# Peptides against a protein of PDB entry 8OXM, part 54

Target 1, 371 residues: chain A of PDB entry 8OXM
Amino acid sequence: FKAEFRLAGGVNLPKIIDCVGSDGKERRQLVKGRDDLRQDAVMQQVFQMCNTLLQRNTETRKRKLTICTYKVVPLSQRSGVLEWCTGTVPIGEFLVNNEDGAHKRYRPNDFSAFQCQKKMMEVQKKSFEEKYEVFMDVCQNFQPVFRYFCMEKFLDPAIWFEKRLAYTRSVATSSIVGYILGLGDRHVQNILINEQSAELVHIDLGVAFEQGKILPTPETVPFRLTRDIVDGMGITGVEGVFRRCCEKTMEVMRNSQETLLTIVEVLLYDPLFDWTMNPLKALYLQQRPEDETELHPTLNADDQECKRNLSDIDQSFNKVAERVLMRLQEKLKGVEEGTVLSVGGQVNLLIQQAIDPKNLSRLFPGWKAWV

## One batch from the design tools (peptide; aimed at target 1 V11 D185 H187 T217)

Design b2_p20_2_s1 (made by RFdiffusion4, then SolubleMPNN; from b2_p20_2, 9 letters changed)
Fold by OpenDDE base, seed 1:
Structure b2_p20_2_s1 (fold): chain B 371 residues (1-371), chain A 20 residues (1-20)
Amino acid sequence: as target 1 above (371 residues)
Amino acid sequence: VEEELNKMYEEQLEELRKKL
């Protein structure tokens, strides 16, 4: 290990360390010090399986529909080595970097990222109507700029067009696979974009199987499809290529129901795979800047052995796992809100839910739904 | 569609080059 580390941008300030392997090769590694990297490792295996299903289908293979994967080596419950995706940048770093983010460069007269966050934090405890009004004001004064990512990186028009299509396909595939697996909304620092391929890499998969719906501020979108995410697709937005790629991905997922259910069942009952939301994890994911000052670690965890009978904990866990499997089966049958939808109908509903400003305005302000 | 997209891209790239 080199003694020098760089901070990667992100909520958890992951440390980039340069390691010399036993082969004498330098490898950049991302060290996450607080996340259970086992969850990331398991989700990468599920993504690899989804990629195998997508490659078997002629229509998804022709469209090159894949979810990008990375190598995860969990070293402990709190430490592991991520293969640093060389040539990737967090979309949040590109968009809302404090010094030279794309919003500041292209829209210098818009609200700062800090002003937007402050306005949305001020209304966090307010009504849904007041949240919506402030969110719309923020959106009017913070216009999307993510189109400029491909324009800065790809100066040739034909290459630009190809890369914008690759981006759009990557968003579509990750959105539908992410919905099926219940990944929910994704923080902008947990989505990396490859500067050469324009494909997305999703990191920090600590919320899965719709566990984002049981957070103190529940998620209200099936996946992240914010204004900047859409702006990166170009003038057609969610129409045309994105919609068609979502439909073809959903078709493959629905046609692979038995395989997906069997694998998720094995994972849900794996005692080594902690997918459940715990209160400490929930607090960490939705911690307010104001709440950082009052967390004195009164680690007076008095060892009150709440001998909750191991049987009652196990029965409660099994009932949660069964509900997750039932909801996964519904998704794979196209059952939304008690109605069986076609692939096109289901994809349309999900897109509309994901882009609805009323849903976006209700998200946790720390997740920056205006970006 | 492809030609219109390429034209819009060239115009935006030229605006971008004027801002850089």
Scores: peptide ipSAE 0.000, ipTM 0.355, DockQ to the pose 0.014
OpenDDE base, seeds 2, 3, 4, 5: peptide ipSAE 0.000, 0.000, 0.000, 0.000; ipTM 0.322, 0.291, 0.284, 0.302

Design b2_p20_2_s2 (made by RFdiffusion4, then SolubleMPNN; from b2_p20_2, 10 letters changed)
Fold by OpenDDE base, seed 2:
Structure b2_p20_2_s2 (fold): chain B 371 residues (1-371), chain A 20 residues (1-20)
Amino acid sequence: as target 1 above (371 residues)
Amino acid sequence: VEKELKEMYEKQLEELRKKL
């Protein structure tokens, strides 16, 4: 360990430490001091299993379909060391950084990221119709620019094309795997892009098994497929490579039903894996900027052992776990809204749900659905 | 069940907000 640390920006003030490995290589590591990194560690193991399934199938292997993983070393319930995703940047930092974000650089006459957020916060408590109208106005005055990421990073046209395909495949694989696992909280700071591979790295995996649907503002999309995410795919958008990679990923997931159910069942009943939503977590995820001042850092989750009768907690937990397993089984059978769909039909429905402005307009403003 | 869980969490969040 070097004696010097840097603060990574953000609410949790994560410490970046430089570690010299036994191989003499310097590696940056992120030390998180407040997040339960066990959730991330468990989800990384699930992603590694999904990658193993994808590598066994000839069609997904040929397409190099993989979800990017990182090493997580949980040290405690509240502390751990993440292998910092070296050479990655949050998509939000590239797109909507205050001074030099791609939207400001390429679209200087569009609304600022702050103006967009303000407009959507003003309608947060309004009707779905009012949210939709304001979201459409925001979208019209905030045009996508994520195509420029690959253009800035990859100057050679052949490399640029390969990296754009790698990006599109990464979005497809992570979207379908994320949907199967019910991964939520896919805001622009929880999705990193690798500046060398153009692959996505999903971080902060604490909202899983559709627990995003029970948030005060429920999640209304199966994965992040916003206009900038689509713009990064280039002219083809969601058609062609993305759709085919989603279908091939979904085919492997559906054909692996027994394995996926067994693994998720073990995880749901792991007493060390807190996947359930709780009020404190919900407040943290959907905190308003106005509420940031009042959350004393001393809400130790330790002191409110609300002595709920162990029996009522266990019964409620078991009912939620059973429902998660039932919904996972439905997804893996292609059951959507009571109808059995083909792989192509299911993937099409998920894409339509993810790009629907009505669904996007209903998301929490902090999710930044216009980006 | 989602509605009941949501209503339960909304109530608990409102109780938490009253204590903050």
Scores: peptide ipSAE 0.021, ipTM 0.481, DockQ to the pose 0.058
OpenDDE base, seeds 1, 3, 4, 5: peptide ipSAE 0.000, 0.000, 0.000, 0.016; ipTM 0.262, 0.298, 0.325, 0.483

Design b2_p20_2_s3 (made by RFdiffusion4, then SolubleMPNN; from b2_p20_2, 9 letters changed)
Fold by OpenDDE base, seed 2:
Structure b2_p20_2_s3 (fold): chain B 371 residues (1-371), chain A 20 residues (1-20)
Amino acid sequence: as target 1 above (371 residues)
Amino acid sequence: PEEELEKMWEKQLEELRKKL
């Protein structure tokens, strides 16, 4: 380790430590000092298992369908070391950085990211109709620009095309795997893009097994497929490569039902894996940006030993775990809204749900559904 | 420290694989 550390920006002030490996290469490590990294570590293991399933299938292997993983070493319930995703940038930093974001650079006459957020915050407690109208106004005056990421980073046309294809495949694989695992909180800071591979890296995996649906503002989309995410795919959008990669990923997941159920069952009943939504976590995830400065994470998880009878906690937990397993089994059977769908039908429904402006307008404003 | 972190990660992966 070098004696010097840098602070990464953000509420948790993660420490970036430069380490010299045994190979003489400098690697950046992120030391998180207050987050439970066990959830991220467990989800990285699940992603690696999904990658193993995808590599066994000839069609997904030929398409190089993988979810990007990073090394997580949880040291305690409140501390751990992450491999810093070197050469990655949050998609939010590229798109909506206050000074030099791509929206400001390419669309200087559109609404600012702040104006969009303000408009959506003003209607947060309003009807779904009012949210939809304001979301459509925001979307009309905030046009997608994520196509420029690959154009800025990859000047050679053949490389540009290959990287745009890698991006599209990464979005497809992570979207379907994320849907199967019920990943939530897919805001623009929790999705990194690799500046060399154009692949996505999903971080902060603390909302899993559809626990985003029990947030005070429920999650209404199966994954992030917002206008900028689609714009990064280029002119074809969700059609062609993205759809086919989703279908092939879903086919592998459905054909791996027994394995995936067994994996998730072991994880749900692991007493060291806190996947359940709690009120403090819900408050943290749906806090206002203005309030981000005042929440000292004095969230002592230790002080909620409210002596609820062990029996009542265990019974409530078991019922939630059973419901998660039942819903996972439905997804893997292609059961959506009580109907059994083909792989193509299920993927089509998920795409339509993810791009529906009615669903997007209902999301928490901090999720930035207009980006 | 990186090799120790890798070994800790591999060990955690093996422990999870033994539960499966």
Scores: peptide ipSAE 0.005, ipTM 0.373, DockQ to the pose 0.024
OpenDDE base, seeds 1, 3, 4, 5: peptide ipSAE 0.000, 0.000, 0.000, 0.000; ipTM 0.291, 0.332, 0.360, 0.322; seed 4 fails the geometry check

Design b2_p20_2_s4 (made by RFdiffusion4, then SolubleMPNN; from b2_p20_2, 9 letters changed)
Fold by OpenDDE base, seed 1:
Structure b2_p20_2_s4 (fold): chain B 371 residues (1-371), chain A 20 residues (1-20)
Amino acid sequence: as target 1 above (371 residues)
Amino acid sequence: PEKELEEMYEKALEELRKKL
């Protein structure tokens, strides 16, 4: 192992370690905490099951609708290695890196990523109206550039068009399956893009089953469909290919209700799978730069008072698990806001919710909803 | 190899805790 590590970016700041194998080959490895790896491993298994359902349907198979999965290898009880997705880059690194991000390169007169973040942090505790106004000002002065990813990587027009379609299909599949599993908004550093396939790889799956809605700043979107994510689809945006791929994915998910419910039920009651949001994880996910100075880890919270009766913890857990299953059943029936929607109606509602600047303006500023 | 990776992880966490 090299003593040097790099931060991969992401919410949990996963560490890239360069490992020299016994074969003398250098392999980049992503090191995460135990619980994060287990959550990622379980969610990869669920994605593989969803991929199996998508491959069984002729319409989704013909469209090559799949979620990209990665191998999670738990190496110890405390550490594990993700096989680094070779030939991938974080969308956030491509778009808003400090040195030469695509926004800086293509839009040098726009606000910097730092200026955008500062403006949105200043209004974090303000009204929804003030957040919306500042978000619209940020969006006006920070125009999307993700179209240039495919243009830089794929110089042949026919290849470029094919790869843009592959990207659009990948966003559609991951958005709908991510909604069904309640992954919510995804930080731009936790979405990788493959430089050869233009497909997305979602990493750091520690927020699932709508647990993002119980964060101090609750999620307000069903999935990440920000302006740059849409810009990568090209001129048609969310219309045409994206919408049709969402509808076909949702159709397969709804037609697989019993299978998906059974899988998720087994996972929710697995004592080894901690999917619940804890206060420390919530603080870590939405830590403000100003709050970093006051969190001395008083890890000396006496273990004595958290002996809430094991019975009351178990009853509270079971009630949360039941609510997650009920909400999953509603999604798979097309029940939104107490109404039964068609596949097209449900997909349309989700797209409108995801692109609504009012919903985006209410997200935690650390999630960078303007990117 | 597992222990070396665990020690690297712990050191890396401790360096992160010193920077936070």
Scores: peptide ipSAE 0.000, ipTM 0.285, DockQ to the pose 0.039
OpenDDE base, seeds 2, 3, 4, 5: peptide ipSAE 0.000, 0.000, 0.000, 0.000; ipTM 0.341, 0.334, 0.340, 0.326; seeds 3, 4 fail the geometry check

Design b2_p20_3 (made by RFdiffusion4)
Pose (drawn by RFdiffusion4):
Structure b2_p20_3 (pose): chain A 334 residues (1-279, 317-371), chain P 20 residues (1-20)
Amino acid sequence: FKAEFRLAGGVNLPKIIDCVGSDGKERRQLVKGRDDLRQDAVMQQVFQMCNTLLQRNTETRKRKLTICTYKVVPLSQRSGVLEWCTGTVPIGEFLVNNEDGAHKRYRPNDFSAFQCQKKMMEVQKKSFEEKYEVFMDVCQNFQPVFRYFCMEKFLDPAIWFEKRLAYTRSVATSSIVGYILGLGDRHVQNILINEQSAELVHIDLGVAFEQGKILPTPETVPFRLTRDIVDGMGITGVEGVFRRCCEKTMEVMRNSQETLLTIVEVLLYDPLFDWTMNPFNKVAERVLMRLQEKLKGVEEGTVLSVGGQVNLLIQQAIDPKNLSRLFPGWKAWV
Amino acid sequence: SEELDERREEGRERLREEAA
């Protein structure tokens, strides 16, 4: 074990450690004290199940739809450990870096990230109209730059297109799974982009199962489909590869709702922390019902096709009205 | 970033109240 450890930041102060194995290769682990990783263990297990189901299905096998997973090992009710992701860079560090940010490098005339943060802080005390107007003004003077990422990393057109296609597929699959699982904490620091495979990886998974509505600032989108992601998917935008991949993933999930419910039914017997406190679990049953409704496409008794559900999700995600009410730290304009 | 952590804490408090 290495004698030094680093802090990853945050109120809980997670610890980062390095271990040298028998082969001598250093492996980085993240021990997360005062937090419950059982929910993250369930998230990783359902991620692996979805990846296996996508691999089994011939329609998705050809499209090579995969979910990037990292191992999470719970150690106690209030602690655990997880595998650190190597070879990845944060999206916000690439895009909105103060020193060498992509938006500053490409579009110096556009508004800086500090100006946008100042405007968002000044407008949180305003009403809906002023928030919508400021958001539209910010979007008018802040063009997406993320499309140049592979252009700056993959000079060969074949490799560039391959990485772009893998990025689009990974974004579609991750967005579909996050909507199904109700993942809400999807700001720039929770998503890591690989420098080689260009596939997005979700690392935080801190809050899910429709927990953003519980937060003071509700989460009005099911997944992150901001202007930067859409521009980086290509000229075609959401139409094309993203829509088809979303439809295929939704079909696979509708075909495997039995396996998904079997995986998620681990609750109601060993409830995790932050639940059933302050004296057939209530919230567990509620989230199971919500997941079942999402999977069956019933909701309030209404039937919805896979294509219609995908179109509705796209419309909700790209709607500026929903983006205006989001948390300023979520970086909806980014 | 600190405000995000504060939101998480407030979310946990509210979740505990609902779970009660």

Design b2_p20_3_s1 (made by RFdiffusion4, then SolubleMPNN; from b2_p20_3, 9 letters changed)
Fold by OpenDDE base, seed 5:
Structure b2_p20_3_s1 (fold): chain B 371 residues (1-371), chain A 20 residues (1-20)
Amino acid sequence: as target 1 above (371 residues)
Amino acid sequence: GEEIDRLKLEGRERLRELSS
């Protein structure tokens, strides 16, 4: 292990440690707490199951639709190492790093990432109208640059084109599967890009089954489809390859309804898989960067477990689990807002919801919806 | 059919391995 560690962005401040293997190769490892590793490990298995479904279907197999997965290795009772995909970078580190971020390099006259964040934090407690106006001003003065990722990494035009297609397919597959599973907290530090494959790796899977909707600032988008995410697809944007890959992924998910419901049911009732949103986790997810310095987690928050009678906790848990299963069944039937949609209609609605600047302006400022 | 039941079984076995 190198003595230097970097904190990955996100909630549990996972430590990225460079490890020298017994083979003399350097491997980047992510060190998280035990409970976080278990949640990530469970969701990686669900993604592997989704990949199996996608490989069995001829149309999704031909398109090479897959979700990138990583190995979780437990080290101790309180710590584990995620075998990190060597050669991945957080999209936020590439785009909005303070020193060498792509926005600063390619758009030096735009607002800084800090100015954008400050403007959105100033309106955090304001009306939806004021948030929308400031978000539109930020977006006008912070233009997307993520197209340059593939241009910097892949100098050969034929390789560049193939990698841009791999990126677009990865965004489509992970967006639809992430929506079906209700994956939240998709901020720019929880999404990595592989520097060799141009595929996305989703990390920190601690907000699932639409639990992002019960946060103090509710999540208003089904997945991350922000301007930089779209810019990485090139001139076609969300049309053509992306839309077709979303539709083909959604077809496989809807045709696998009984399998997905059974898997999620087993997970929801696993006493070792804590998927529920608790108030402390919610507060931690939506902490302000200014508050990160003073909140030493004095884990001396007395477990004032509000001794809700064990019976009331169990009944409340069962009701939440039932609602999650019902909502998953609706998604897999194409039921949106009480209406049954075709695959194309459902995918279109999800794309429109994800790119709507009114929805994006309402997100927690830490999600960085302008990136 | 049988392929779905195999995926359900494989999913349950993998989940048991994580819970153990």
Scores: peptide ipSAE 0.033, ipTM 0.586, DockQ to the pose 0.023
OpenDDE base, seeds 1, 2, 3, 4: peptide ipSAE 0.024, 0.025, 0.018, 0.023; ipTM 0.584, 0.552, 0.534, 0.563

Design b2_p20_3_s2 (made by RFdiffusion4, then SolubleMPNN; from b2_p20_3, 9 letters changed)
Fold by OpenDDE base, seed 2:
Structure b2_p20_3_s2 (fold): chain B 371 residues (1-371), chain A 20 residues (1-20)
Amino acid sequence: as target 1 above (371 residues)
Amino acid sequence: GEELDKLKLEGRKRLRELSS
């Protein structure tokens, strides 16, 4: 380890440590001191398994459909070392950085990212109708710019086209795999883009198995397919390559039902894998920027072990785990809202749900659904 | 192959540990 550390930006003050490997290579590592990196480590193993399934299928292998993975070394339940994804940037940093963000550079007359956030925060406790109206006003005055990522990074037209396809495939694969696993909290800081491959890297995998639906502001979309995400695909948007890659990924997932159910069952009952949503985690995920100052570490959760009989906690946990497995089985059968859908029908429904402004307007403002 | 088999093996090990 070098004695020098850099603070990465953000509330948790993640420490970037330069590590010299036994091979003499310097690797940047992110040390998170408060997040349960075991969740990320487990989900990376699940992604590696999904990648193995995708590589076994000829159609998904030909399309190079993979979900990007990173190395996680959990040091404890509350600390770990992430091998930092070198050459990645948060999509939020590229899009909505205060001074040099792509929205400000390419759309200088649009609303600022701050103005958009403020408008959506003002209506956070309002009706769905009021949220929708303000969201549509924000969207009209905050036009997509993510197409410029590939244009800035890849000057050669042939490389640019290949990288745009790699991006589109990465979005498709991660969207469908993420939906099957019920990944939540897909805000613009939890999605990195690789500056060399144009592939997405999903981080902070602590909201899984649809636990985002039990947040104080429930998640209303199956994955992030916001206007900037779509703009990065280029002129065809969600049609053509994206849709076909989603369908082929979904086909592999549905054909792997028994394997996926068996693995998720094991993970749900793993006592070392805390996938359940707790009130403190829910508060943390949907905290206001203004409230960041008042989380004094002095919430000693008094381990008032409410001696709810171990039996009642276990029964409640088992019922939640069973419900997760049932819902996973439904997804893998193509059962949506009590109807059995074809792969194309299911993928179409998921795309429509993900792009619906009514669903997007209902999300927590911190998710930045207008980006 | 090996990682899926490892996940299945670890999964089956953990399932056995939970079923015992």
Scores: peptide ipSAE 0.025, ipTM 0.566, DockQ to the pose 0.027
OpenDDE base, seeds 1, 3, 4, 5: peptide ipSAE 0.022, 0.018, 0.021, 0.021; ipTM 0.575, 0.546, 0.569, 0.576

Design b2_p20_3_s3 (made by RFdiffusion4, then SolubleMPNN; from b2_p20_3, 8 letters changed)
Fold by OpenDDE base, seed 4:
Structure b2_p20_3_s3 (fold): chain B 371 residues (1-371), chain A 20 residues (1-20)
Amino acid sequence: as target 1 above (371 residues)
Amino acid sequence: MEELDKLKLEGRERLRELSS
């Protein structure tokens, strides 16, 4: 290990360290403290299995449909080492960095990211109608700019087109795999983009199996398909390549129903894999700026569980796990809202749900659904 | 329940076939 480290920013202040392997290669590592990386590690293994299914199918293999993975090594319940995704940047950093973000550079007369967040926070406890109106005002005054990522990074028109296509395929694959696994909406800091491949890397997988729906502000989208995410696809948006890649990914997932159900079952009942939403995790994920002051580090998760009979906890856990498996089975059968849909019908519904401003306006303002 | 248990069983067999 080198003696120097860098901070990656964010609440947990992860440390970037350089290490030299026994092979003489330098590797960057991200050391997270105060974070449980076990869920990230498990979800990376699930992504590798999904990639294996996608590589076995000729249509998805020809399209190079993959979800990007990284190495995770949990060291403790509150620490671990991540492979530093060298040559990646958070989409949120590119888009809404306060100093030099793409929105400020390309749309200097639009609302600032701070103004957008403030407006949406002011209506957080308001009606859905009021949230929708303010969200539409924010969206009108905060126009998408993510198309400029590929334009800045890839100056050759042929390379630019190929990389925009790689991006679109990566969004499609991660969206459908993410929907099947119930990852839901992804904060813009938890989506990295590779500056060379234009592929996405999803990090911080602390919400899975639709546990985002039981948050204090429930999730309302199947995956992140915000205006900037769509803008990165170029003029066709969600039509053409994105839709077709979603359909081909969904075909593979549905045709692999049995394998996916078994994998997810093993994980849901793994006593080492805490996927359930707890109140502390919910507070952490949807923390209000006003609530930052009172999270004393001393809330041991252990103290509140002590009074329920072990039998009632196990029965409640089993019922939640069964419900997750039933919902996964429904997704893999194309059952949406009590109706069996074709792959094209299911993918269409999911796209419409993900881009609907009414659904986006209801999301937690901290997740910046206008970006 | 029974259909899910059947799918679980089928899935375990297929995972064994894929691991061989």
Scores: peptide ipSAE 0.066, ipTM 0.512, DockQ to the pose 0.019
OpenDDE base, seeds 1, 2, 3, 5: peptide ipSAE 0.030, 0.037, 0.020, 0.020; ipTM 0.511, 0.510, 0.475, 0.486

Design b2_p20_3_s4 (made by RFdiffusion4, then SolubleMPNN; from b2_p20_3, 9 letters changed)
Fold by OpenDDE base, seed 5:
Structure b2_p20_3_s4 (fold): chain B 371 residues (1-371), chain A 20 residues (1-20)
Amino acid sequence: as target 1 above (371 residues)
Amino acid sequence: MEELDRLKLEGRERLRKLSS
């Protein structure tokens, strides 16, 4: 290991370290503290299995449909080493985090990212109607710019076109697999883009199996398909390449039902895999930017003996695990809202749900649904 | 059948190696 480290941005201040391998190659690693990397490690293995299924199918193999994976080495319940995704940037960093973000550069007369955040935070406790109206005002005054990512990184027109297709395929594959696994917390910091491949890397995989729906502000979309995500696909948007790649991914997932159910069953009953949403994790994920200063949770958990009998905890866990397996089986059969859909019908419903401004306006403001 | 059962077995073995 080199003696120097860099801080990555964000609340947990992860350390970027450089190490020299036994092969003499320098490798960057991200050391996360205060984070349980076991969930990320497990979900990366599930993604590798999904990639194996996608490579076996001729139609998905021809389209090079894959989910980008990274190496995770959990060291403890609160620490681990990640392979640093060298040559990746958070979508949020490129778009909105810096003074030189793409929205400020290409749309200097639009609302600032801060103004958008403030407007949506002011209405977060208001009606769905008030949230929708303010979200539409924000969207009108904050126009998509993510098309410029590929234009900045790929100056050759033929390379630019190829990379835009790689991006669109990566969004489609990760969206459908993420939906099947019930992956949540897809805010703009948890999605990286590779500056060389234009493929997405999903990080922080701690919200899975639709546990985002039981957050204090429930998740209302199956995956992130916001206006900037769509703008990166170019003129065709969600039609053509994206839709066809979603359909072919969904077809492989549905045809692999028995494999996926067996994998998820083993995971749900693994005592080392804490997939359940707990109240402290829910509070942490939906903390307000203003609350970052004061909530040291003084765990004055008053010892109110919630002697929930160990039997009642185990019975409650088993009932949640059974419901997750049942819902996964429904998704893999194409059962949506009590109706059996074709692959095309199911993919269409999911796209409509993900782009619906009524669903997007109801998300937690920290998710940044206008980006 | 056999290839699906192989993927199930590989899945269970990989998960067992994460829990060890």
Scores: peptide ipSAE 0.039, ipTM 0.561, DockQ to the pose 0.023
OpenDDE base, seeds 1, 2, 3, 4: peptide ipSAE 0.026, 0.025, 0.038, 0.024; ipTM 0.581, 0.539, 0.487, 0.549

